# Peptides against a protein of PDB entry 7AE7: the designs that were tried, part 139

Target 1, 321 residues: chain A of PDB entry 7AE7
Amino acid sequence: KVYKDLREFLEVLEQEGQLIRVKEEVNPEPDIAAAGRAAANLGKNQPAVFFEKIKGYKYSVVTNVHGSWQNHALMLGLDKNTSTKDQFYELNRRWDKFPVPPNVVKREAAPCKENVIDKDINLFEILPLYRINEQDGGFYISKASVVTADPEYPDDFNKLNVGTYRIQVKDRDRVGIQALAMHDIAVQLEKAEAENKPLPIAITIGNNPLVTFMASTPVGYNQNEYEFVGALQDGVPMDIVKSDLYDHLYVPAGSEVVLEGHIIPRVRTVEGPFGEFPGSYSGARLQCEVKIDRITHRTNPIFENLYLGIPWTEIDYLMAL

## One batch from the design tools (peptide; made by RFdiffusion4, then SolubleMPNN)

Design b2_p19_3_s2 (from b2_p19_3, 12 letters changed)
Fold by OpenDDE base, seed 2:
Structure b2_p19_3_s2 (fold): chain B 321 residues (1-321), chain A 19 residues (1-19)
Amino acid sequence: as target 1 above (321 residues)
Amino acid sequence: MEAANQERNAAAEAAFRAA
């Protein structure tokens, strides 16, 4: 099976018993993180957790979408009980199909374009933001697929990068992004900053699970992650659409939310701390700042976010929800 | 094959955990 978007995948997870749906209103803190910890304690078959109602917010949250080998098998369109060995064999077999170029769809055919916000941007109105870890220095977006291009070769589709980066919310229309020197985005940013130009960026949230998987997987600088998604779909192309602000940036057609903006050249602001691993925090650092200039989103967008919590025995909290 | 699978596994888990 191939998925067009996150919603088709969540439907399959629910049908397969790999999604817990929380229908009662929860507090953003601590309830989302607590429920994620409790789901992590269910052993090897950890379900995704979908929160329908978050106090003070309009939209839903889903966590732990990739949180088990069963979810990973289902992402590949395999039986949920497919062994880890057989999942890797199938991943390797499909990887050899690279490249599988994506389909460029019209704007009218892209679900991510259903709604537009181009004034009075407030991330808190679109994303049910919460602290992932108790000691985090702010709210994080941890499962975004971030799209950037080479500013010297903007029309070279092979240099279009889709990566996952640590993103801290700084203001209503501002985020900090951790671009490490080993990431392809850092090469692209260096070129833009050499000319004192903004780097165009699209931060995409709530994607086809294979897009999120490939955005987290390091590939060559001249390899497009979307062409690997098509390979991992066993040769079925994924659908992409042109961004609204930039002719050279393409986003997944099915994204729940797309934040279009720019990295401000030669600006660095304090970002962090963030709990990257249970009991370990990356300290505060000077990181890049993104201005958000436009948002497109699906009607009733789902905020997909990572669960990083320590397995705390809060089994009692899941039984009390 | 097994080593490449373990490295990709570790990379996918590390990428999932580093995200």
Scores: peptide ipSAE 0.000, ipTM 0.407, DockQ to the pose 0.020
Fold by OpenDDE base, seed 1:
Structure b2_p19_3_s2 (fold): chain B 321 residues (1-321), chain A 19 residues (1-19)
Amino acid sequence: as target 1 above (321 residues)
Amino acid sequence: MEAANQERNAAAEAAFRAA
């Protein structure tokens, strides 16, 4: 099984008993985080948790999508009871299929383009934002696949980077992003900042699960994560679409939300703290700030966000394969 | 610095909820 988008994956998770649907209206805080923790207490086979209704918001949240070995098996289109060993074997087998170039679809064929917001941008209108941890310095977008390119080689598709970075919401149209020196985005940002130019960025939320997986998996600077997604889809290309603002940035065609904008050159603002691990907070630091200039989104977009709380959090699974 | 970031975020949230 190959998934075009998050929705197809969530359907399979639900069919396989790996998704809990919360139909009652919840408070964004503390109910989302609390329900995630409660679901994690169900044992090793932790389901995703889908919140249909969130007080004060229009749209839904899903968490813990990658939060179990069963979910990882299903992500690979395997039986949910596939052993971790066999999952690893299959992952490695498929990895050797790299590169599998993506299909570039037309704008009209991309679900992420169903709706556009290009003025009066307010992230709270599109994302049901909440504190993941009680002591978080703000609202975090923790499972975004962030698309950037080399500003010196914008047409070199092999240098297109899709990565996962810590993103704090700062304002209605501003986010902080943690671009560490070890990340490809930091290399690209350095080039842009050397010329005092903005770095074009597309922050994509709610993707097919293999995009999220690959965005969290280190690859070479001259390797495209989308070509690995196709490999992990056992040779089936994924669908990408050109961003609206930038000819050189491509986003997953099925993304729930795409935040298009730019990293403001040579600006650093306070970001954090964030509870990356239970009982530990990464302190507040000066980080890059992104201006959001355009949003495209699916109708009734699902905000996929990270589950954190107990040992073997969703991040542990994303990093374990 | 943390307070200023939190205040900025809280102001954006408050503005959204007031609309």
Scores: peptide ipSAE 0.295, ipTM 0.887, DockQ to the pose 0.110
Fold by OpenDDE base, seed 4:
Structure b2_p19_3_s2 (fold): chain B 321 residues (1-321), chain A 19 residues (1-19)
Amino acid sequence: as target 1 above (321 residues)
Amino acid sequence: MEAANQERNAAAEAAFRAA
């Protein structure tokens, strides 16, 4: 099975008993994080947790989407009981199908374009933001697939990068991104900043689970993550759409939320701390800042965010494959 | 530095909740 979007995957997770719906209204803090921890205690078959109602917010949150081997099997369109060994075998077999170029769909065919916000941007109106950890320096978007391009080669599709980066919300229309030197985004940012130019960016939230997986998987600078998604879909192309602000940026057609904007050149602001692992906080550092200039989103967008819990975090499963 | 970042974030949240 191939998934067009997060919603199709969540439907399968629910059908397979790998999703819990929390239908009662919860407090953003501490209930989301607490319920995530409680779900982790359900054993090896950790379900996704879908919060339908969050006090003070309009929209829903889902966590722990990738938080088990069963969820990973289902992501690959396999039986949920597929062994880890067979999942690895299938992953490797499909990896060799690279490249599988994506389909570029028209704007009118892309669910991520259903709604547009281009004025009075307020991230809190679109995303049910909460502290994942009690000591977090702010609200984090921890499971976004961030799209950037090489500013010297904007039309080189092979240099289009889709990565996962730690994103702290800093204002209604501002986020900080942790761009480490080892990340492709840091290379692209360096090129933009050398010319004192903004780096175009699209921060995509709530994607096809293979997009999220590939965004967390290091690939070569001259390799496109979308072409790996098609490979991991066993040769079925994924659907992408042109961003609204930038002709050279493409986003998943099915994204729940797309934050389009730019990294402000030569600006560094404090980001962190964040509890990346239980009991360990990454220190606060000066990081780049993004201005959000436009939002596109599906009607009733689902905020997919990372679950962080003991003993295995969702990130541990993403890195273990 | 951390306090200033937290304050900025808290101000954004407060502005949202007041609307």
Scores: peptide ipSAE 0.254, ipTM 0.869, DockQ to the pose 0.111
Fold by OpenDDE base, seed 3:
Structure b2_p19_3_s2 (fold): chain B 321 residues (1-321), chain A 19 residues (1-19)
Amino acid sequence: as target 1 above (321 residues)
Amino acid sequence: MEAANQERNAAAEAAFRAA
């Protein structure tokens, strides 16, 4: 089974009993985090949790999409009861199919283009933002697949990077992004900042689960994550579409939300605190700032966000392979 | 509760650092 988007995957999770649907209106805080913790207490077979109604917001949230070995098996299009060993074997077998180039679809064929916001941008109208931890200094987007390119080689598709980074919402049209020196985005940003130029960026939310997986998986600087997604789809290309603002950036065609903008050159703003370690919030850090210039989104967009649960968090499953 | 939230956040940050 191959998934075009998050919705096709959520449908399968629900069919397989790996998704809990919360139909009652919840408070963003503390109910989302509390329900996630409750789901984590269900044992090894942790379901995704889909919140249909969130007080003060128009749209839905889903958490813990990758939060179990069953969900991981289903992501690979395997039986949910496939052993961890067999999942690893199949992953490795498919990895050897790299590269599988993506299909570039027309704008009209891309679900992420159903709606456009190009003025009066307000992230709070599109994303049901909440604090993951009670003492977080803001709202975080933690499962975005962030698309950037090498500003020296913008047409080199092999240098197109799709990564996962900590993103704090700073304002209606501003986000802070943690670009560490070891990340490919930091290399690209350094090149842009050397020339005092903005770095074009597309922050994509609610993707095909293999896109989210690959965005969380380190690959070589000259390797495209989309070509690995095609490999992990057992040789079926994924669908990508050109961004609206940039000819050289391509986003997953099925993304729930695409935030297009730029990293402001040589600007650093206070990010955090975010609850990092047991007993400690990380101090406030100076991080890069992104201006959002355009949003495209599916009708009734689903905000996929990370669930931070008991040991074996969703992250542990995303990185266990 | 706080300690468990903080462990989870450390894992998240470690993950974002390793990516």
Scores: peptide ipSAE 0.000, ipTM 0.309, DockQ to the pose 0.046; fails the geometry check

Design b2_p19_3_s3 (from b2_p19_3, 12 letters changed)
Fold by OpenDDE base, seed 4:
Structure b2_p19_3_s3 (fold): chain B 321 residues (1-321), chain A 19 residues (1-19)
Amino acid sequence: as target 1 above (321 residues)
Amino acid sequence: MEEKNKERVAEAEARFAAL
């Protein structure tokens, strides 16, 4: 099976008994993290946890979407009981199908374009933000697929980067992003900052699970993650749509939320601490700042966020394959 | 993890065990 969006995947997870639906109103803290930990304590077959109602927020949260080998098998459209070995075999077999170019859909056909916010931007109205870990220095968006391009080669689709980065919410319309020197985004940012130009960015939340997987998987600088998504879909192209602000940025057509904006050149602000690993915090650092200039979102957007707890976490599954 | 967070985990575990 191929998934167009997060919703089609969540439906399958629920049908397969790999999603817990929490229907009662929860407090964002500590109840989301507590329920994620409780799901992790269920053992090897960790379900996703979907929170329908969050106190003080309008929209839902889902966590632990990639939190088990069963969820990973289902992501590949395999039987949930497919062995880790057979998942690796199938992943490698599909990887060799690269490149599978995406379909560019019209704006009117893209679910991520159902609603637009272009003024008075407030991330807290769209995303049910919470501290993932008790000692986090703020609210994090930890499972976004971040789209950037090479500013010297903006029309080179092979240099379009879709990556996962630690994103701290800084204000209603600003986020800090951890762009480390080893990330393709850091190369692109260095080029933009050399000219004192903003780097165009689209932060996409709640995607097709293979987009999230590929955004977390290192590829070559001249390889497009969307073309790998098509390969991992066994040769079925994914659907992308042009961003609203930038002709050269393409986002998944089915994204729940798209934050369009720019990295502010030569600005660094304090980001962190964040609990990347159990009992360890990445220290506070000076990191890049993104201004959000436009939001597009699906009606009743689902905030997909990372579960961080005891190993095996979603990161461990995303990095293990 | 404060005692309150342990209690909330136990409450969530009890809810999930009832599903």
Scores: peptide ipSAE 0.268, ipTM 0.824, DockQ to the pose 0.025
Fold by OpenDDE base, seed 5:
Structure b2_p19_3_s3 (fold): chain B 321 residues (1-321), chain A 19 residues (1-19)
Amino acid sequence: as target 1 above (321 residues)
Amino acid sequence: MEEKNKERVAEAEARFAAL
């Protein structure tokens, strides 16, 4: 089975008994983290947790989407009881199908384009932001697939990078991003900053689960993550669409939210602390700052965010692959 | 092909067992 978007995957998770739907209004803190911890205590078959109603917010949150081997099997379109060994075997078999080029769809065919915000941007109106950990220095977007290109070769689709980075919300239209020197985004940013130019960026939230998986999986600088998504879909291309601001940036057609903007050149602001691992806080550091210039989103967008409670966390499953 | 897939599966299993 192949999924076009997060919603099709969540439907399957729910059908397979791998999603808990919380229909009652919850407080964003501490209830989201508490319910995630409760789900983690269910043992090896940790379900996703979908919060339909969040106090003070208009939209929903889903967590722990990748938080089990059952969810991972389902992501691969396998039976939920497929052994870890057989999942890895199938993953490796499909990996050898690379490259599978994506389909570029028209703007009108892309669900991520249903709504546009280009003025008076306020991330808090679109995303039900909360502290993932009690001692976090702010609100994090921890499961975004971030799209950037090589500013020297913007039309080279093989250099289009889709990565997962730590993103702290800084203001209504500003986020901090952790672009470490080992990340492909850091190479692209260095080139832009050498010329004192902004780096174009699209921060995509709530994707096809294989997009999120590939964004969390290191690939070569000249390899496109979308072409691996098609490989992992057993040779079925994924659907992408041009960003609204940039002809050279392509986003998943099914994204729940797309934050389009730019990394401000040669600006660094305090980011953190963040509890990346249970009991481990990365300290506050000077990190890059992104200006959000445009938002596109699906109607009633789902904020997919990482579960970072008790081990095993989603990051453990995403990094174990 | 089979050996490289077996090695990748074994590496993946080892990473999983180390977590």
Scores: peptide ipSAE 0.025, ipTM 0.539, DockQ to the pose 0.014
Fold by OpenDDE base, seed 1:
Structure b2_p19_3_s3 (fold): chain B 321 residues (1-321), chain A 19 residues (1-19)
Amino acid sequence: as target 1 above (321 residues)
Amino acid sequence: MEEKNKERVAEAEARFAAL
């Protein structure tokens, strides 16, 4: 089985008994995090948790999408009871199919383009934002696939980077991003900042689960994560579409929300703290600032966000390969 | 403030542990 988007995956998770649907209105805090912890207490067979109604917000949240080996097997389109060992063998077999170039679809064929916001941007109107951990310094977007390119080689598709970074919401139209020196985005940002230029960025939320997986998986600077997604789809290309602001940035065609904008050159603002692990907070640091200039989104967008539970976090499953 | 938040978290966890 191959998935075009998050929705097709959530449907399979629900059919397989790997998704809990919360139909009652919940408070964004503390109910989302509490329900995530309750789901984590179900042992090794942790379901995704889908919140249909969140007080003060219009749209839904899903969490713990990658939060079990069963969900990971289903992501690979395998039987949910496939052993971890056999999942690794199948992943390695598919990895050898790299590169599998993506299909570039027309704008009109991309579900992420159903709605546009280009003025009076307010992230709180689109994303049901909440504190993941009690002591978090703000609201985090923790499961976004962030698209950037090399500003020296914008037309080199092999240098297009799709990565996962810690993103704190700063204002209605601003986010802080943690670009560490070891990340490909930091190399690209350094080049832009050397010239005092903005770095074009697309922050994509609610993707095909293999996009989220590859965005969390380190690859070479001259390797495109979308070409690995096609490999992990056993040779089926994924669908991408041009961003609205930038001809050189491509986003997953099925993304629930796309935040298009730029990293402001030579600006650093206080970001954090964030609880990367339960009871473990990374300190507040000066991080990059992104201005959001345009949003595209699916109708009734689903905010996919990370679950941070004990004993295995969703990050541990995303990075376990 | 911290105690009230712990109580709210525990109440929410109890509500969702029944799911």
Scores: peptide ipSAE 0.024, ipTM 0.608, DockQ to the pose 0.032
Fold by OpenDDE base, seed 3:
Structure b2_p19_3_s3 (fold): chain B 321 residues (1-321), chain A 19 residues (1-19)
Amino acid sequence: as target 1 above (321 residues)
Amino acid sequence: MEEKNKERVAEAEARFAAL
């Protein structure tokens, strides 16, 4: 089984009994985090949790999508009861199919292009933002696949980076991004900042689960994560579409939300604290700032965000492979 | 703080057990 988008995966999770649908209106705090912890307490077969209605917001939230070995097996299109050993065997077998180049689809064929916001941008209107942890210094987007390119080689598709970074919402049209020196985005940003130029960026939310997996998996600087997604789809290419603002950036065609903008050169603003683990907060730090210039989104977009709680958390499953 | 978090988790567990 191959998934075009998050929605096709959520349908399979629900069919397999690996998704809890919360139909009642919830408070964004503390109910989302409490429900995630409750799902984690159900044992080894942790379901995704889908919140249909969030008080004060228009759209839905889903958490814990990668939160179990069953969900991981289903992501690979295997039986949910496939052993961890057999999942690793199949993952490695498919990895050897790299590279599988993506299909570039037309704009009109890309669900992420159904709606456009290019003025009066307000992230709070499109994303049901909440504090993941009670002591967080703000709202976080913790499960985005962030697309950037090498500013010296913008047309080199092999240098197109799709990574997962900690993103704090700072304003209606601004986010802070944690670009650490070991990340490919930091190399690309250094090149842009050397010339005092903005770094073009597309922050994609609610993707095909293999895109999110590959964005969380370190690969070589000259390797494209989308070509690994095609490999992990057993040789079926994934669908990508050109970004609206940049000819050199491509986003997953099925993304729920795409935030297009730029990292502001040589600007650093206070980001954090964030509770990466229960009782452990990374302190406030100076981080990069992104201005959002355009949003594209699916109709009734689903905000996929990371579940953080007692181990094994969703991040433990994303990093265990 | 820990007790209030335990109560909130127990409430969410009770909601899931009712589904």
Scores: peptide ipSAE 0.193, ipTM 0.768, DockQ to the pose 0.024

